Peptides against a protein of PDB entry 7Q4I. Designs and how they scored, part 10

Target 1, 281 residues: chain A of PDB entry 7Q4I
Amino acid sequence: HENSTIAERLYSEVRVLCWIMTNPSNHQKKARHVKRTWGKRCNKLIFMSSAKDDELDAVALPVGEGRNNLWGKTKEAYKYIYEHHINDADWFLKADDDTYTIVENMRYMLYPYSPETPVYFGCKFKPYVKQGYMSGGAGYVLSREAVRRFVVEALPNPKLCKSDNSGAEDVEIGKCLQNVNVLAGDSRDSNGRGRFFPFVPEHHLIPSHTDKKFWYWQYIFYKTDEGLDCCSDNAISFHYVSPNQMYVLDYLIYHLRPYGIINTPDALPNKLAVGELMPEI

## One batch from the design tools (peptide; made by RFdiffusion4, then SolubleMPNN)

Design b1_p8_8_s2 (from b1_p8_8, 4 letters changed)
Fold by OpenDDE base, seed 5:
Structure b1_p8_8_s2 (fold): chain B 281 residues (1-281), chain A 8 residues (1-8)
Amino acid sequence: as target 1 above (281 residues)
Amino acid sequence: SSADKNPL
């Protein structure tokens, strides 16, 4: 007895444009596997590249390739979205071509928020940005108003947003968003468990997988534990997911079922007013 | 992929 009625409702009410950070060398190796798996559950899916690919739906942004151009590509991606797609969705997810996303869980998290609230969500890190910034690899989602403020208010002003294309893209967008009063939201569930993850599930679920000196424990904004309490039952994203692992995750999440176990979804929360956030936990 | 394995 599969009932998708609530998921279908959220697909209509919480519209998500997913843009995928990629490059021409990864169109066939990685990006096409996003399109064949979790990307099909976005309301709109766009691949942001330096070369056009009509089979992939890839856009050629006016940027060079290489790790030093990721910030430039992020700026041009959001300009492109604002110009062509700002009304096609309510929320705008950035993900990498090796990020896996459970889009239904993201819609559930976003449901109470107004897309006119200047907010964004992801795996929050504490360094460099006072309010924190969202990890680039875990993926981060901007409200429509956050995209507007980023493109219209931040990007044109070198005092608010870095004009060159160098730097860590996630840190730089985090600085720009803070400077236009876009709030770094709390993506944790009601139990304080994370939803966006900068690594594969194994790295978060297995205790002592990393040394306590590992940078991640110094970077996380909210205190988190390893093991089963690391991760929400409604987790949204994982990073460093291989193309083969994307198909495994699609099977495990959407096809494999434990016979005789029926999960009833929690009731949807009340919708928040414009500018209102969920209480911090 | 982002530089998440070794943020500067």
Scores: peptide ipSAE 0.037, ipTM 0.750, DockQ to the pose 0.423
Fold by OpenDDE base, seed 4:
Formats: C-alpha cells, structure tokens, sequence
Structure b1_p8_8_s2 (fold): chain B 281 residues (1-281), chain A 8 residues (1-8)
C-alpha cells in the first residue's frame, strides 16, 4: 500500500509546467522517454522544438537548431508560455531532454514560496552574474512572476536582456532575470545539500570522481562535498541522464522498495509572504 | 550551455 496524500496535495497547490528543450532529431531518441518517465508527473508538459510533433506534444518555435540557438529557443519558449500557459501553472521548469527530475521533491522545495515572488531556482553558478545564475543542464524553475518579468520587462529591453540569440542560454537568462530583480534562490535543503545537479548521480556521489581543477568546483556558487553528502535526500534533478537511465531512475525512485523500511515525510514548512525567501544556509 | 560539459 502507498500513501500519496501529501504528494497529491502538493500536485494541486504547487502546479508545475515543465518545458523540455529538444529538437526534431531528439523527439524519438530522448524527448519521448522524458514523456514516458518523469514528465508525466508535471501538471503540464510541453516540448519546445523547431518542429511540431502531435504525438510528443511538441511546439515548433520560430528558431533555428544547434547550440548557438539555445538562448533564442529559451526566449521563444518563455514567450510561448507567457502567451498561452501563464495561468496553467504556478512554477515553470526548464529542463533538457536528458535531464531527469523528481517533480515531487521540486514541489516540496517550492511549497513555502509564493509564485508571485520574483524568484527562480536551480544549480546556482557564481561566474558572469553577481547573484549567480542557474545551470541550464540541471534545469531551472521560475515563479509565475519571474516569467512575467522576464517576458514583459526584460525581453523587450536590449539594455536589460540580450536581443541576439548568441551566448550561453543559462548565463543570458540569468543576466536578464537579475536585471529585472528576479532573485536567484537557494535550492539547498536544510542540511545545505544541493537539489539540482548538472551531472548524473554517479559523478556527484563518487568521491574524487573529478579533479579539483574541474571547472564545476570553480563554478558552483555554494560549497558542496562529494560522496553521499553531496546530494539532498530530496534531490530534484540530474543531467546527462540517458533514455535507459531515465527508466532505471523511474524504477529505483518510484517502484523499488526495501521490504520493511517505511519513510515518513518531514512536516511542510510555513508559507512565506510575497517577496520573502528562506534564509540562506 | 558552454559550462554544461560532461566530465567524462
């Protein structure tokens, strides 16, 4: 027997639209596997592409393909969301077609926050943006107010937001959001453990998997450890997750159980006022 | 992202 009462409550109270960054060559190879795994736990799931796919629910954005167009695709994706879907959710997750997300853990993190608070969350990086920016691969989630400010206030103003489609999409959205006073939130748990991860679990869980000179240690905004203490028990996302690994993770997280072990969820925190953030750890 | 590099 399973008791999902709290998860069902959070599904209703913390509505998440997930948009997936994809392209036509990845609709069948990657995006379909998101739809069949973690994407089914979003309140709404949209695939942002350059071609329409009615089987996938993919939208054809007016953008070219390739890494140099990711910023253009991100801008058009959020314009599309604002025009068609801004009231369909409270929170708006960007993920890649090789990002795996535990949506229940994201709802738990977001629960205390008002969607009218101008905030976004993800794996915070320190370079280029004073408040930091969120890693594109780990996925990042905007409040409804953050989407409004991005689309209505930032995008129309070349002084606030880059008008061309070049640059790293995560850095560029981070600059735009900072320029309209959208706060880069702290996504860490109460123990200071990260929740959004720009790599697969094994790259974070195995000590000394990377050299100390690895760029990640220079980019991460908050200090983090390697090993089992790297990651929250309520981790939200991992990147570079293959289609096969998505099904493995889906099985391990939602189906595989050690017999005789029962996990009791922590109490929900108090809700914050509009504009209030949880204290940084 | 230019930062999103696979460590492997």
Amino acid sequence: as target 1 above (281 residues)
Amino acid sequence: SSADKNPL
Scores: peptide ipSAE 0.037, ipTM 0.756, DockQ to the pose 0.235
Fold by OpenDDE base, seed 2:
Structure b1_p8_8_s2 (fold): chain B 281 residues (1-281), chain A 8 residues (1-8)
Amino acid sequence: as target 1 above (281 residues)
Amino acid sequence: SSADKNPL
């Protein structure tokens, strides 16, 4: 028997709306596998597309398809969320249709924070944005206040937020959020290990899988190591996860158990006041 | 590989 009492508490106290970046060609190929795996653990799950799909719960946003429209789709997705769903959750996760997320670990990270704190979390990169920005592929989560500031304060002002639909979506939202004083949080655990990952577990866990000249090592905001110490025991996300790998991860994380090993969860930290952050490590 | 994609 498994005791999920703390996870059930966090499901109620740390409500997460997950929106998935997808397109009509990926509804059946990718997005449905998110819905059948990790997406079912969100409090609300919405697929943001250019076409409606009632089986998927996909929304047709007024945007074109292709990489050059991702920023446009992100803006319209958050506008849609703010208009229809801002009270349905406390936190708002963007993920891709090939991102895998352990939602319980995200709730644990978010638990001490007020949703009225203007903060967002993800895999922090250092270029282009002074405070850093969160990698789009690893997924990033905004507080309710961060969504409000983005939609109400940033998007209507071309001086604060790019009005055209071109550019890297993660960089552009990072610029907009910085310009409205939404803080780029630290998602690392108490041991300084990362929680959001822009690649599959194999690429982070295997030492020397990439050359030291690989762009990732220049982009990471916090120093990280390769190998088993790369990743928190409470890791939140991985990117470039194939549909088949989503089911493998679902099995490994939620079903497969080593007999005779019982994990006792750490105590929940104290809740922070509005505007407070956890101490930097 | 998919990992070789530049973030930009």
Scores: peptide ipSAE 0.037, ipTM 0.739, DockQ to the pose 0.789
Fold by OpenDDE base, seed 1:
Structure b1_p8_8_s2 (fold): chain B 281 residues (1-281), chain A 8 residues (1-8)
Amino acid sequence: as target 1 above (281 residues)
Amino acid sequence: SSADKNPL
């Protein structure tokens, strides 16, 4: 028997709306597998598309499809969330239809923070934005106040937020959020290990998988090593996860157990005041 | 994303 008492407490106290970036061609191929795996552990799950799908719970946003429209879709997704769902959750996760997320580990990271703190978390990159920005593929999570500031203060002002739909969506939201004083938080664990990952577990866990000239090492905001020290024991997300790999990860994380090994969770930290952050490591 | 590149 599992004891889920702490996870159930965090499910009620740290409410997460997950929105999934998808398109009509991926509803059956990718998005439905998110719904059948990790997405079922969100407090609210919404698929953001250009076409409605009642089986998936997909919303038709007023945007075109293609990579050049991702920023447009992100803006419309957050407008839709603010209008219809801002009180349904405390935290608002963007993920792709090939991102896998351990929602319990995200709730653990978010637990000390007030949702009224203007903050967001993810895999932090250093280029283009002074405070950094969060990788789009790794997924990123905004506080309720961050969503409010983005939609109400940033989006209506072309001086604060890009009005056209072109550009890298993660960079553009990062610029907008910085311009309304939403803080780019540190998502690392107490050992300085990352929690949000822009690639599959294999690419982070295997040393020397990439050349030292690989762009990722120039983009990562915090220093990180390859191998077992790359990744928190409470890792939150991985990207480029195939539909089949989602079911494998669901099995490995939630079903497969080494007999006779019991993991005791660490104590929850104290809650922070509004506007307070955990110390950077 | 400009940074969401497959390493393979």
Scores: peptide ipSAE 0.038, ipTM 0.756, DockQ to the pose 0.234

Design b1_p8_8_s3 (from b1_p8_8 with W3F V8L)
Fold by OpenDDE base, seed 1:
Structure b1_p8_8_s3 (fold): chain B 281 residues (1-281), chain A 8 residues (1-8)
Amino acid sequence: as target 1 above (281 residues)
Amino acid sequence: SSFEKDPL
């Protein structure tokens, strides 16, 4: 038996719409495994594609496929969400069809923040955008006000937001959000450990996995270390997770228990006012 | 490896 009372409270008070970036070739290969694992813990789950799939609940956006169209797909996905779903949730997560997310840990991080605060969270990178931007692969979450500002204020203005569909989607949304005063939040825990990860757990947990010249160490906004201290006990996401690994992670996180170890959750923090952020660590 | 992929 499990006591989920706090998780159920957060499910009601911190409503999350998850949209999954996918394509028709990945509906059966990847996206359906998101739906069968972590995606079932979202308040709303939508797959953003170029073709409709009623079994998956995939939306056909008016965009082409391929890496050069990811920015176009992100713009159309948020337009679709704003038009049809802006009141269905408080927070709006973008993830890839190979991102795994612990939605309860995301709700815990988001709990103190108002959805009317213009903020977004993820794995923060420092290049190209002064305040930083969030890694596309790690997934990033916008407040309801951030979505409103993006769709209503940024997208219609070519001076604020790139009108063409080319470029890195995460960099381009990061520029647009900065230009409408949406804040790039700090997603680290109280110990300064990251919660959103652009790689699989193995790559973050194993020390000296990469050379110090590896691009990630130049891109990461906050100083981070490799090893067990890399990652929050309340980590939210990992990227490049295969369909098989999604089921393994779902089992390890939600089913496998070491007998005689009971996790007691920390107390919920106080709620912040509109526009207020947690102190950076 | 997935770690060798570019940041984009």
Scores: peptide ipSAE 0.052, ipTM 0.805, DockQ to the pose 0.697
Fold by OpenDDE base, seed 3:
Structure b1_p8_8_s3 (fold): chain B 281 residues (1-281), chain A 8 residues (1-8)
Amino acid sequence: as target 1 above (281 residues)
Amino acid sequence: SSFEKDPL
C-alpha cells in the first residue's frame, strides 16, 4: 500500500495552476504527452497556444507563432490567467511542452510561503537582471501576488515592462517582476542543491558532461556541483524532455520502487508570514 | 530562453 496522505494534503493546501507554452504544431507531438504524464498532477492545467484545441484544453492567445513571439505569449498567458483563473490556484507555473515537472516536490518547496508574498521560483540565472531571473525552459512559478503585480502594475507601464513582444521571454519577465518588487526566490533545498533544471537529468547527473566554459556555468546564480550531488532528492523540473522520456520519468518516479526501501518524508516546515522568505543557504 | 540549448 502507498500512503499519499501528505501529498493529498499539499494538493489541497498548495494549489498549482500549470500553464504550458506550446504551439499548434506541438499539440499532438508534445503537449498531449504533458497532459498524459506530469500535467495531470496540477490542480489546473492549461495549454497556451495560438489555436484552440478542445481535446488538449488549449487556449488561443492573440499572438503570432515563432521564437520572437514567446515574450508576447507569456504576457498574454498571464493576462488570461489573471482574468479567468487568479483565484483557481495559489501558485502559477510556466513550463514548456518539453519540460517535465514533479508537482509534489514543487508543492513541498512552496508550502511555507504565502501566495500573497510577491515571490517567484525557478532555475535562477545571474545575467541581465540584478536580482537574477528564472530560466524559461526549466519552468518558473509565480505566487498569486506576483501574478497580480505583473499583470496589474508591470504590464500596463512601458517603463516597468517591455511593451513590444521581442526579447528573451525569461529575461523580460524577470525585468518586469524586479521592477514591481517581486523577489527572485531561492529554490535550492536545505542542502543547497538545485530543484529546477534547464536540461535533461543526464546532462546534470554525469560529471564533466560540459566544459567549464559552457555558458550554463557562467549563468547560474548559485554555485552548483555536477554529478549525483547536482540535484535535490526533491528536484522539481527538467527541460528538453522528449515525449518518450516523459513516460520513462513518470514510471521511474511514481511506479518503480526498490523493494524493501521505505521513504519517510521530512516534517513540513513552519509557514512563513506574508513577505517572509526562507533563509538563503 | 534565447540562450537555452542542448549542451550536446
Scores: peptide ipSAE 0.043, ipTM 0.765, DockQ to the pose 0.229
Fold by OpenDDE base, seed 4:
Parts: structure tokens; C-alpha cells; sequence
Structure b1_p8_8_s3 (fold): chain B 281 residues (1-281), chain A 8 residues (1-8)
């Protein structure tokens, strides 16, 4: 028998709305597989698209499609969330339709933080934004206060937030969030291991997969290594996960067990005050 | 590969 008591507690105490960046051509190809796998573990799951899909629960945002419209879609997605869903969750995850997320591990990371703390988490990159920004592909999670500041304070002000829909989505939201004093949190575990990953597990776990000149090593905010020490035992996300690989990951993480091995969860950390962060490692 | 994709 499985004991999910702590996971059930965190499901109630750390409510997560997941919004999935998708498009009409990917509703059946990708997005439905998110809904059938990890997305079912969100407290609320919404697909942000340019077309409505009642089977998927997709919202038609007033945006165009294509890479150059991702920033526009992100702005409209968070406006939609703020208007309709700001009280439905405590934390608001952006993920792509090829991102896989272990929502329980995200709840564990978020547990000590107040949703009223202006903070967001993800795979932190160092370029363009002084405090860093979170990789769009790895997915990033905003507190309720971060969403409020983004939508109410940043978006209406062209001096704080880019009004046009062009640019890298993750960089542009990172600039906007910095300009309204939303903090770029540290998502690493107590051993300094990352939790949000902009690639598939294989690319992080296999040593010497890339040259040191590979852009990722220059972009990553915190020093990280390849191999088993790359990744937290409580890893949260991976990107470029194929639809088939989502089912494989779902099986490996939630069903496949070595007989006779039982893992005991660590104790929950103390809750932080509003505005307090965990110390950086 | 997915790992060779641009960060943008």
C-alpha cells in the first residue's frame, strides 16, 4: 500500500495552478498528454492557446501563434489567471506542452514560502536580468503576490514591462518581475542540486554530453555539474519531454519500484515569514 | 538535439 498522507497535505496547503503554453496544432499532439500525465496532479490545470478546446480545457487567448508571440501569450495568460483564477491557487506554474513536472516536489520546495511573498522559482539564468530570470522551457512558478505585481503593477507600465509582444518570453517576464521587486528565488535543494531543468534528464545526467563552451554553462546562474550530482532527488521539471516520454516518466516516478526499498520523506522545513527567503547556498 | 537548441 502507498502512503500519500504528506503529499495530500501539501496538495491542500500548497495549491498550484498549472498553465500550459500550447497552440491549436499541439492540443492533440502534446497538450493532451500533459493532461493525462503530470497535469492531473495540479490543483488546477489550464491550457493557454489561441483556440478554445473544451475537451482539453484550453483557453483562447487574444494572441497570435508562433515563437514571436510567446511573450504576448504569457502576458495574456497571466492576465486571464489574475482575472479568473487568482484565488484558485497559491502558486502559478508556467510550463510548456513538452515540459514534465513532478508537482509533489514543487510543493515540497514551495512549502516554506508564503504565497504573499513576491517570489518566483525555476531554472535561473544570469544574462539580461541582474537578479537572473527563469528559463521558459524548464517552467517557472510565481507566488500569488508575484502574479498580482506582474499583472497590476508591471504590465500596465511600459517603463516596467515591455508593451509589445516581441522578445524572449522568459527574459521579458524576468525583466518585468525584477522591476516590481519580485525576487528570483533559489530553487536548488539543500545539497545545491537543481530542481528545474531546461532539458531532458538524459542530457543532465550523462557526463561530458556537451563542451564547456555550450551556452547552457554560460547561462546557468548557479554552478552545476553533469552526472547524478546535477539533479536533486526532488527534481521538479524537465523540458523537451516527448509525449511518449511523459508516460515513461509517469510510470518510472509513480509506479515502478524496486522491491524491498522504501524511501522515507524528510521532515518539512519551518515556514518562512512573508517576504523571507531561504538562504542561498 | 534538444540540448543544442538556443536558450531563446
Amino acid sequence: as target 1 above (281 residues)
Amino acid sequence: SSFEKDPL
Scores: peptide ipSAE 0.055, ipTM 0.806, DockQ to the pose 0.739; fails the geometry check
Fold by OpenDDE base, seed 5:
Structure b1_p8_8_s3 (fold): chain B 281 residues (1-281), chain A 8 residues (1-8)
Amino acid sequence: as target 1 above (281 residues)
Amino acid sequence: SSFEKDPL
């Protein structure tokens, strides 16, 4: 028997809309496996595509396909969310069709924050944007107010937000959000360990995968290391997760248990006021 | 590997 009472409370109090970046060629190959695994734990799940798929719940956005259109797709996805779904959730997660997310851990991180606080979270990178920006592949989550500011204040103004569809989508949204005073939050746990990861668990947990010149070490906003101290026990996301690995992770996280070990969750923190952030570590 | 992908 499992006691999910706290997780059920957070499911109701910290509502998350997950939108998945995909394309028609990946509906069956990747996106369907998100829907069958971690995506079922979102309050709302939408696949953002260029073609409609009623079995997947995919939306046809007015965009072209290819890597050069990701920024265009991100802009249209958030416009669609604002028009149809802004009141369906408190928080709005972008993920890729090869991102795996532990939604309960995200709700735990988000619990103290007001959705009316202009903030977003993810794996923070330091280049190109003064406050930093969140890695696209690790997934990033906007508050309801952050979505409002992005769509209503940033997107209509070419001085605040890039009007063309070119550029790295995560950098471009990071610039737009900074220009409307949406804060790039700190997603680390109380021990300073990361929660959003742009690679698979193996690449973060096992030392000596990369040298010190590897781009990731130059991009990461907060100082981090490899090994067990890399990653929170309440980690939220990993990227480059294959469809088969999604089912393995679902089994390991939600089904496999070490007999005789009882996990007692930490107490929930106090809720913050609107505009208040947790202290930086 | 996933590490060979540039963030840009």
Scores: peptide ipSAE 0.054, ipTM 0.802, DockQ to the pose 0.699

Design b1_p8_8_s4 (from b1_p8_8, 5 letters changed)
Fold by OpenDDE base, seed 3:
Structure b1_p8_8_s4 (fold): chain B 281 residues (1-281), chain A 8 residues (1-8)
Amino acid sequence: as target 1 above (281 residues)
Amino acid sequence: SPFDEDPF
């Protein structure tokens, strides 16, 4: 029998609303597989679309479809969350409909932080934004205060946040959040290993899978290694995960066990004060 | 991401 007592405690104390970026063509192809796998472990799960789908629990946002509208959809998604759901959670995760997330590992990372701290986490990239920005595909999580600042302070001000719906959504939200003093947190574990990944596990775990000139190595904010040391034992997300691979990951992470090996979780860290961050590694 | 394309 599995003991989930700590995970159940964190489910109650570190409430996460997950919103999934999707579109009507992906409701059945991708989004439903998120709902049937890792999305079940969110405290609240919402699919942000351009069409309503009651089976999926999808919201029709007032946006067009296509890559040029992703920034518009992100703005409308957070406006919708702020209006309807800001008190339903402490943390607000954006993920794509091909992102896989280990929500328990995210709760563990977030546990010491106050949701009143203006902070967000993800796979941090260094270009375009001075403090960095979080990769859209890897998913990123905002504190409740970060959502408030984004919607109330940044979005209404064209000098702080881009009014047009064009541009790279992750860069644009990163600029907006920086302009309202939302901190780009460090999501690495105590060993300096990453937790949010913009590719599938295979692409991170296999050494020299990419050339050293690959853009990712120029974009990553923190120095990272390849191979088995690439990734935290408490990794949070992977991107470009097919619907079939979501079920494989669910099986491997939550069902498959090596007989006779029992993992004992580390003790929870002390909670931080409002505005306090964990030391950078 | 501007590179939210198959990197391969």
Scores: peptide ipSAE 0.039, ipTM 0.746, DockQ to the pose 0.241
Fold by OpenDDE base, seed 5:
Structure b1_p8_8_s4 (fold): chain B 281 residues (1-281), chain A 8 residues (1-8)
Amino acid sequence: as target 1 above (281 residues)
Amino acid sequence: SPFDEDPF
């Protein structure tokens, strides 16, 4: 028997629409496994593609395929969400078809924030954008107001948002969001540990897995270390998760239990006013 | 990311 009362409360109070970046070649290979694992814990799950798939619930966006079209697909995905789904959720998560997300931990992080606050969260990188931008692979979550500002204020203005479809999608959305005063939030826990991760758990948890000259250490906005202190006990996302690893993570997180160890959840923080952020650590 | 986010 499991007591999920707090998780059920957060499921109703912190509604999350998850949209998954995918393509027709990955519908069966990757996207289907997102739908069968962590994606079922979203309030709404949509796959953004170039072809319709009724079994997957994939939307055909008017875009080409390939890495050079990711920015175009991101713009069309958020236009589609704004037109059809802006009231279906409070928060709007972008993830890749090889991102794994613990949605309950994301709801816990988001709980104090108003969805009318122009803010977004993820793994914050420092280059190219003054306030930082969120890593595309780790996934990033926009408030409802952030989506509104992106689609209504930024996208129609070539001075605020890149009109062509070229460029790194995460950098380009980061520039657009900054230009409409959407804040790049701090996603770290109360101990200063990260929650969104652009790699698999092994790459963050194992010390000296990468050289200190590795680009990631130059890109991270907040100082972090390797080992168990790299990652929050309430971590939200990991990237480059294979389809098989998604089922392993589902088992480890939601089914495997150490007998006799009962976790008591921390008390929920007080809700913030519209426009208010948690203090940076 | 502007760089391939591949850690390898």
Scores: peptide ipSAE 0.040, ipTM 0.747, DockQ to the pose 0.239
Fold by OpenDDE base, seed 2:
Structure b1_p8_8_s4 (fold): chain B 281 residues (1-281), chain A 8 residues (1-8)
Amino acid sequence: as target 1 above (281 residues)
Amino acid sequence: SPFDEDPF
């Protein structure tokens, strides 16, 4: 038997709407497995597609499919959220249909922050955007105020936000958010370990899996190491997670227990004022 | 990312 009292408290106090980037060809192959695993732990779960699917709860956005439309889909997804769901949550997570998220760990990271603070979190990359931008694959989470600023202030202004639907969606939203003074937060834990990951756990946990010249090491905003110290004990997300691997992760994280080991959670930090951030590490 | 985030 588990004691989930703190997780239940955070579920109520740190409400998360998760929207999943998908397409009609992936509704059954990928998105359904998100819904059956980690997506059930969101306060609200919406699949953003080009076709409606009532079994999945997929929304048909007025966009085409393909890589060149991902930025268009992201803009329309946040417009849809702002119009229909801005009060349904405090935080708004974008994830892909092959992203796995430990929503409880995200709530823990977000707990001290006001949803009225213009901030967003994810795996921060340093190129193209001065403050950095969040990796699209690792998933990124906007505060309610960040969504408001994006939709109301950035999107209507071609000088602040790219009007066409082309480009890397994560870079383009990062530019738009910077232009409306939404802060690119630090998602690292108190030990400086990352929480959002653009690859599967294996790729981060195994030392020397990649050459030091691999693009990721040039893109990562904060210095990180490979191995067991790569990743927070409260890691939030991984990318390129296959449908089968989602069920494996669900089992390992929520069911498999080492007998005789009891984890006692750290105390919750004090809540921050509106506009206040945790100190950078 | 402008580069495909190809897995390791």
Scores: peptide ipSAE 0.042, ipTM 0.756, DockQ to the pose 0.225
Fold by OpenDDE base, seed 4:
Structure b1_p8_8_s4 (fold): chain B 281 residues (1-281), chain A 8 residues (1-8)
Amino acid sequence: as target 1 above (281 residues)
Amino acid sequence: SPFDEDPF
């Protein structure tokens, strides 16, 4: 018997719409595996594509495909969400079709924050954007107010937000969000450990997997370590997760248990006021 | 990111 009472409470109090960046060639190869694994734990799940797929629940956005169109797709995805789904959730997660997300851990991180606070979370990178920006691959989550500001205030203004569809989508949304005073939050746990990861667990957990010259160490906004202390016990996301690894992670996280070990969840933190953030560590 | 390539 599993006690999910707190998770069920957070499912109702911290509503998450997950939108998945995909394309028609990946509907069957990748996106359906998101739907069959972690995506089923979102309050709303939408696949953002260039073609409609009623079996997947994919939306055809008016965009081209390819890496050079990801920023265009991100803009149209959030426009679509704002027009059709802004009331379906409190928080709006972007993930890739090879991102795995532990949605319960994201709800736990988001619980103290008001969705009316202009904030977003993810794996924070320091280049290009003064406050930082969130890694696209690790996935990033906007508050409802952040989505409103992005769509209503930033996107219509070429001085605030890039009108062209070219560029790194995560950098460009990061610039737009900064320009409308959406804060780049700290997603680290109380021990200073990260929750959003731009690589698979193995790459973060195994020390010396990369050298100190690896770009990631220059891009991370907060100091992080490799090994067992790399990652929060309440980690939220990993990137480059193959379809097979999604099922492995689902099994390991939600089914596999060491007999006789019972984890007790920490107490929920106090809720913050609108506009208030947790202190940086 | 400009480096959204599998670095491994």
Scores: peptide ipSAE 0.041, ipTM 0.753, DockQ to the pose 0.211

